Peptides against a protein of PDB entry 5HOI. Designs and how they scored, part 133

Target 1, 351 residues: chain A of PDB entry 5HOI
Amino acid sequence: FRYMPFSPAGTPFGFTDRRYLTMNEVGYVSTVKNSEQYSITVSFFDVGRFREYHFEDLFGYDLCFLNEKGTLFGQSKTGQIQYRPHDSIHSNWTKIIPLQAGERITSVAATPVRVIVGTSLGYFRSFNQFGVPFAVEKTSPIVALTAQNYRVFSVHYSQFHGLSYSLSELGTSSKRYYKRECPLPMSLPNINSDMKKDANLDYYNFNPMGIKSLFFSSYGDPCIFGSDNTLLLLSKWRSPEESKWLPILDSNMEIWKMSGGKETTDIHVWPLALAYDTLNCILVKGKHIWPEFPLPLPSEMEIRMPVFVKSKLLEENKAILNKKNEIGADTEAEEGEEDKEIQIPVSMAAE

## One batch from the design tools (peptide; made by RFdiffusion4, then SolubleMPNN)

Design b1_p16_8_s2 (from b1_p16_8, 10 letters changed)
Fold by OpenDDE base, seed 5:
Structure b1_p16_8_s2 (fold): chain B 351 residues (1-351), chain A 16 residues (1-16)
Amino acid sequence: as target 1 above (351 residues)
Amino acid sequence: KRKEFAELIAEMLAQP
């Protein structure tokens, strides 16, 4: 096993000179090899809100995290990180993360208020958006990170214990844990069955955990999309004893149903984000399970969320709306979508 | 949404 640099929805080079470093609901970051250099492009889905930009990368950034305010880059071997705001108001900053011999940065995450760096030795490093350090914590080896506002979802791997996860909040004074290194019930890639196709071996070598992406939902629930193409959502994480992973989407089953029961072994979902009851994703056709160039337009897959998740999400939305109304923000309430009949996923209806 | 996604899948299945 080797700890590899992970970025949300990142793709391998394969036999090409280009790949996606990361993609999500905001946009996509691509890198192209040009001799000894790389050209990085930061592209956006909302072209009216953001302007595409590019730069020359002399470091060979292999880690990336995109948010609505900027892009964080990292080099797994050298420990170089760079934050680039999308606007010209804020300056770029660069930092070297000190690494021990053989240590790698395995994942990076950035929000408008926090920067997080995780390593193969389990060093969890936190910074503000300006690269000012808060703390260094030693955890189990970090294999993936995502963050929303002050919250961090981290995935850990031990050869002895398998996958675990943490959910934490990075306040101004201290780190709070909601979950600390709890078991993550995600299936790992099956080397023996799946590796019969060279294309799957290339992806496994790039991403041995098979984590296609991880993100927070629009409601702030941790989500993970593994090699089994199942979207897991962490429900009730505020109540430690009630917290559970929900398989809210089997994407292979949904594609199969939508095809009318045809063979769909060459059609793949590439996850971007979960917005309300829709998975934002790229549909991919071909031998590779990841999108090639050019990037297809994002698609929305409707999720049959369990009724109890949707009800809680509606209550949280009402609470957010009520707080906005108390603050005197005229947010036009789009009243329209309350009454859609919630079909339970067949995988959850078999109990 | 579902119709558009099903149409996209149908188009993808119709491509060789």
Scores: peptide ipSAE 0.181, ipTM 0.809, DockQ to the pose 0.601
Fold by OpenDDE base, seed 1:
Structure b1_p16_8_s2 (fold): chain B 351 residues (1-351), chain A 16 residues (1-16)
Amino acid sequence: as target 1 above (351 residues)
Amino acid sequence: KRKEFAELIAEMLAQP
């Protein structure tokens, strides 16, 4: 097994001199090989809110994370990271992450308030948005990271236990765990079945975990999109005993239905973000499962929860409503709107 | 949204 640098929705070079380092709902970051250097471009979907910018990369950044305030870059082998605010008011900063022999940065994430670096040895390094370090924690080997505000979703890999995940909050004084190295029920790429197409081998060599992307939903739920093209959402993560992964979308099945049951083996979903009840994605037609250049316009796929998941959620929601009606709640505790458990909207359960 | 996506899939399927 080889730890590879992971970035959300990043694409391989393939047979080209260019690739996407990352993409999400904010925009896309591309890199082009120019002999011994790279040219990086940070592009945005909302061209009215953000101005596209580019720079020369002498380090060969292979890690990237884009947010609404800036772009984090990383070099997996050297440990160099760079944060570039989109606004010129804030200065760029660089830092070298100390790496042990054979250690690699495997993933980076950035929010407006936190920078996170994960490594192949399981070093979890946290910083503020200015690159001031908070802590170093030793975990199982990190293969992917995403973050929203103060929350971090991390994916870990162990040769003995397979995939696990953590969900943590990086406060000012301490790290809180909602989930700590719990089993992740995501299918890994099957080398024997999937490698029948050379394009799948190229993608597997780029991303051995098959994680196309991971993100937080607009509600703040951890989401992961694997090689099986199923979107998993972590529901009820505030309640440790009730928390579960929901297969909220099979994108292959949805494309197949939309085609009228035709063969759609050349049509692929490339995930960007989950906004409410819609998957923001790039539709890709072609040999490669990833978007090429130029990038197609983003599309919105409506989330239809599987009937079995829908039925279970309806039963659970009825059971919760019945318990709330039996407990005469005389105490109007104004628990602020921020801590309310995000119920998957009943609208996803109506059709 | 969903109609637009189905239309995009139909357009993609109409391309050789």
Scores: peptide ipSAE 0.180, ipTM 0.809, DockQ to the pose 0.594; fails the geometry check
Fold by OpenDDE base, seed 2:
Structure b1_p16_8_s2 (fold): chain B 351 residues (1-351), chain A 16 residues (1-16)
Amino acid sequence: as target 1 above (351 residues)
Amino acid sequence: KRKEFAELIAEMLAQP
């Protein structure tokens, strides 16, 4: 096993001079080999909201994270990171992350308020959006990161313990854990069965964990999409004893059903994001499980989540809160009530 | 949404 640089929905070069460094609901970042240098392009799906930009990369960035405010780049071997705001009002910044001998940056994440760097030795480094450091924590080896606002979803790997995950919040003064190095029930790529196709071996060498992507849903729930093409969502993460991974979509099974039961071995889902009840994805046709160039338009796969229950329960809980506030005029509403987890009744999760 | 996705899958299956 080797720790490889991971970026959400990143693609290998394969036999080409180009790849996607990352992609999500905001857009996609591509890199092209130009002799000893690279040309990076940051492209967006909403062309009316954002302007595409490009730059020459002399460092060979192999890590990337895209958000609505900027793009974070990293070089896994040298420890160089660069943050590029999409808006020209804010300055780019560059920093060197100190690495020990043999240490690699394995993943990077960025939100409008936080920058996170994870390493093969389990160093978790946090910064603000301007690259000012908060803390360095030692964890189990980090293999993947994603972040939304102040929340971080990290995936860890140990040869003894396998895959684990953490869910944390990076406040101004301290890091809170909702989950700390808990078992992650994700299937790893099966080298013996899946490696009969050369294209699968190339992808495995690029991404040995088979994590195609990880993200937060529009409701702030951690999601992971593995090599088995199953979307897992972490439910009830605010309640440590009640938290569980839900297999909310088998994308192979859904494609098979939509085909009318035909063989669909050449059709692949490439995950971007989960928005409400829809998986935003790229549909890929061919031998490679990842999108090539040019990038197809994103598609929306409807998920039969009890999300109708979650949205209706959100509206009902808002209506109950509004009725309580109409009856109780004089108690200072503590600003903390907006983050209460909605209890989904067990009976509605079984349909 | 789901109908549109099923139509896209049908179109992809019809392509060689």
Scores: peptide ipSAE 0.180, ipTM 0.809, DockQ to the pose 0.558
Fold by OpenDDE base, seed 4:
Structure b1_p16_8_s2 (fold): chain B 351 residues (1-351), chain A 16 residues (1-16)
Amino acid sequence: as target 1 above (351 residues)
Amino acid sequence: KRKEFAELIAEMLAQP
């Protein structure tokens, strides 16, 4: 096994000189190899809100994370990271992450308030959006990261224990764990069954964990989309004893149903994000399971969330509202940043 | 949403 640089929904080069470094609901980052250099383009789905930009990459960035405020780049071998705000108001910054011999940056994540770097030796490094370091923690080897606001979803790999995950919050003074290196019930790629086609071998060599993407839902729930094309959502993560992974979508089964039961072995879902009850994704047709160039328009797949998940999210939102109303009666307690848990629209309770 | 996705799949299946 080799630790490979992971970025959410990143694609391999294959036989081409170009690939996507990352993509999500905000946009997509592409890189084109030009001799010893790369040309990087940061593109957006909302062209009215954001302006596409490009730059020459002299470092060969192989890690990327895109958010609404900027793009984080990383070079897995050299330890270089760069943050590029989308606006021209804030300056770009560059930093070298100190790496041990044979250590690689395996994943990077960025929010408007945090930058996170994970390594093949399990170093978890946290920074603010300006690259000021908070802490270095030693964990199990990190293979994937995503983040939303102050929350970090990390995936770890051990040769002895397989996949695990952590869910943490990076406050100003401390890291809180909601989940710490708990078993992740995601299926790994089956080399014997899936690698019969060269295209699957190319993808496996690029991403041996088969994690197509990981993200937080619009409700702040950790999501992961593996090689089995099942979307897993971590439910009840605030309650350690109640926390569980829910298979909220089998995308192969949904494509098969929508086809009228036809063979759909050449149609693939490429996950971008989960917004409410819709998976934002790219539909891919062809030999490769990943989108090629040009990028197809994103599609929205409606998820029949289990009624139990919808009802519990509604109960949690009601409980949060009731607690807010109870706290609103007495003391001038400091405006702690309201965890604006996006209320599930009441319309989702009726289906 | 679901109709649009089903239409897209139908279009993809109609492509050679």
Scores: peptide ipSAE 0.184, ipTM 0.810, DockQ to the pose 0.553

Design b1_p16_8_s3 (from b1_p16_8, 10 letters changed)
Fold by OpenDDE base, seed 1:
Structure b1_p16_8_s3 (fold): chain B 351 residues (1-351), chain A 16 residues (1-16)
Amino acid sequence: as target 1 above (351 residues)
Amino acid sequence: KRKEFAERIKELLELP
């Protein structure tokens, strides 16, 4: 197994000189190979809110994370990272992450308040938005990262145990774990079955975990989109005993239904973000499962949870309501709004 | 949303 640099919804070069380093609901970052250098462009879907910008990359950044305030870049082999605010008010900063022999940065993430770096040896490095370090923690090898505000969703790989995940919060003084290296029930790409097409082999070589993207939902729930084109959402993560992965969308099945039952083997969903009950995605037509250039306009796929999952969520929602009614008789405890587990919207349950 | 998505899938199916 080879650790590869992962960025959310990043695409391979394939047979081209250009690729997407990352994309999400904010925008997309592209890189073009120009002889020995690269030209990076940071583009936005909301052109009224943000101005597109570009720069010359002499380092060959192969890691990227885009947020509403800036873009984090990383070079997996050299350990260089750069943060570029979208505004011209805040300064860019660059840092070298110390790497051991053979160690690679495997993923980076950035929020307006945190920068995180994960490595192939399982070094988890945290910084503030200005690149001031908080901590270094040793975990299982990190293969993917995403973050929202102070929360971090990390995916780990062990040769013995397969995929695991952690969910943590990076406070000012301490790291809290909600989940720590728990089993991740995501299927790895099957080399023998899926790699019959050269395009699938090219993608596997770029992303051997088959994680197309991972993000937090608009409700702050960890989401992962694997090679099986199933969107998994981590529900009840505040309750250790109740926490579970929900298969909230089979994108292949939904495309097939929307086609009227036609063959759709050349139509692919490329995930961007989950906003409420809709997956923001790029619809891709062609041999490659990833978007090419120019980037198509994003599409919104409505999420219809399976009936068997809906029934469980309805039971859980009733159980929570009943517990609140039993406890809420005696203590007007102002449970601060921040810690309320946002239930999956009733709209997902009512269909 | 759903109609627009279904229309976009139909448009993509008409592409070669």
Scores: peptide ipSAE 0.431, ipTM 0.929, DockQ to the pose 0.587
Fold by OpenDDE base, seed 4:
Structure b1_p16_8_s3 (fold): chain B 351 residues (1-351), chain A 16 residues (1-16)
Amino acid sequence: as target 1 above (351 residues)
Amino acid sequence: KRKEFAERIKELLELP
């Protein structure tokens, strides 16, 4: 086993000179080999909201995280990171993360307010959006990161204990854990069954954990999409005793059903995001389980969330609204409007 | 959504 640089929905080069560094609901970041350098392009699905941009990469960035305000790049071996705002009003910044001998940056994440760096030795480094450091914490080896606002979902790997996860909130003064290195019940890639196809071996060498992507849902729930093509959602994470992973989608089964029961072994779901009850994804046709170039338009897969998940999300949203109304009575704390919990559409309550 | 996705799956099944 080797710790590899991970980015959400990143693709390998394969036999090509180009790959996606990352993709999500905002857009996709591609890199093309050009002799000893790379050309990076940051593209957006909403072309009216954002302007595509490109730059020459002399460092060979192999880590990326895209959000609505900017793109974080990282070089796993050198420890260099760069944040590039999409808006030209804000300056780019570059920093070198100090790495020990053999240490690698394994994942990076960025929100409009936080930058997170995780390493193969389990160093968790937090920064603000300007690259000012908050803290360094030692955890189990980090293999994947995602973040939304102040929240961080981290996946850890131990050779002895397998996969674990943490869910934390990065306030200004302190880190809070909702979950700390709890077991992650995700299936690892089956080396013996999948290695019969060269394409699967190439992907395994790129991503040995088989985590195609991880993200927060529109409701702020941690989601992970593994090699088994099952979307897992962490439900009730605010209640440590009640928190559980829900298999909310088997994408292979849904494709099979929608085909009318035809063979669909060459059709693959590549996950981007979960918006409400809809998985935003790329449908891939071919031998490779990942999208090639050009990127197909995203597709929306409706998830039949278990009624119990819909009802609980509604109850949690009501409970949070009630708590906000109770707290809002006593303290004029300018808790900024940003934590407007996306109201579950009434349509989701009716199914 | 579901119809459009099912149509897209059918289109992909017709591709070589």
Scores: peptide ipSAE 0.431, ipTM 0.929, DockQ to the pose 0.580
Fold by OpenDDE base, seed 3:
Structure b1_p16_8_s3 (fold): chain B 351 residues (1-351), chain A 16 residues (1-16)
Amino acid sequence: as target 1 above (351 residues)
Amino acid sequence: KRKEFAERIKELLELP
């Protein structure tokens, strides 16, 4: 096993000179090899809200995280990171993360208020949006990061214990854990079954964990999408004893159902984000499980949310509405649609 | 949403 640089929904080069460094609901970041340098383009789905921009990359950034305010870049081997605000009013900044011999930056994340760097030795480094450091913590080896506002979802790997996760909040003075290195019930890629196609070996070498993406839902629930094409959502994470992973979507099964039961082995879901009850994703046709160039338009897959998630969402929306009403803000109440229970696929209920 | 997604899946299945 080798620690590889991970970015949410990043794609390999394959046999091409270009790849996506990252993509989500905001947009997509591409890089093209130009001799000894790279050309990076930051593109957006909402072209009315954001202007596409590009720059020359002399460092070979292999890590990226895109948010609504800027893009974080990282170089896994050198430890260089760069934050580029989308707004030209704010300055770019660069920093070198000190790395030990053989240490790699494995993942980076950025919100409008925090920057996070995780390493193959389990160094968790936190900064503000201006690159001012808060703390360094030693954890199990970090393989993936995502963040929303002050919250961080981290995935860890141990050769002895497999995958674990943490959920933390990076306040002004201290880090709070909601979950700390708890078991992550995600299936790892099976080298023997999946490697019958050369394309799967190339992807495994790029991403040995098979984590296609991880994100927070619009409601702030941690989500992860693995090699099994199942979307897992962490429910009830505020109550440590009640917290559980919910398999909220088998994307292969849903594509198969929507086809009318046809063979769909060449149709792939590439996850971007979860907004309410809809998975934003790219539908991919072909041998590669990842999107090629040009990027297709995003598609919205409706998810029948488990009653427990919907009820929590209704409670959180009521709590937000009650707080807004206490502040004297007129907000129209949308009428809640009926509670649809998710039938767990028989294949997932047998594990 | 669901109808549009199912139509997009059908279109992709018709591609070679």
Scores: peptide ipSAE 0.429, ipTM 0.927, DockQ to the pose 0.618
Fold by OpenDDE base, seed 2:
Structure b1_p16_8_s3 (fold): chain B 351 residues (1-351), chain A 16 residues (1-16)
Amino acid sequence: as target 1 above (351 residues)
Amino acid sequence: KRKEFAERIKELLELP
């Protein structure tokens, strides 16, 4: 087994000189190999909100995370990271993460307020958006990271225990765990059955865990999309005893149903984000399970969440709002605007 | 949404 650099929805080079470093609902980051250097382009789906930009990469960045305020880059072997704001007001910053012999950065994540670096030895490093360090924690080996606001979803791997996950909140003074290295019930790629096709072997060599992407939903729930093309959502994560993974979408089955029961072995879903009850994704036609160039326009797949799951998510969100209102009455302290739950406008539930 | 996605799947099935 080899630890590989992971970025959400990143693609391999394959037989080409170009790949996607990452993609999500905001946009996509591509890199092209030009002799001894790389050219990186940061592109956006909302062309009215953001301007595409590019730069020359002399370091060979193999890790990336895109958010609404900037892009984090990392080099897995050297430990170099760079944050590039999308605006021209804030400065770029670069730093080197100290790595031990054989240690690799395996994943990076960035929000408008936090930068996170995870390594093959299980070093979890947290920073603010300006690269000021908060803490270094030793965990099980980190294989994937995503973050939203102050929350971090981390995936860990042990040769003895397989996949685990953590869900944490990175305050200013402390890290809170909602979940700490709990078993992750995701299917790993089956080397013996699936590797008979060359395209599957190339992807396995790039991503041995088969995690196509991980993200937070628009409701702040951790989501993961594995090699089995099933979208898992972590429900009730605020209640440790009630927390469960829900298989909310079998994408292969949904494509098959929508085809009218035709053969769909050459149609693939590439996940970007979960917005309410819709999976934002790229539909891919061909031998490769990942999008090539040019990138197709995103598609929206409606998720038939069981009525009981939608109702429980609404009740959980309401119970959280009520608990915040009870706690907010006694502490006059100016603890910041951070935890505004995105109120779903009532109007979008009726159309 | 669902109709548009199903139309897009049909379009992709007709591609060589």
Scores: peptide ipSAE 0.429, ipTM 0.929, DockQ to the pose 0.549

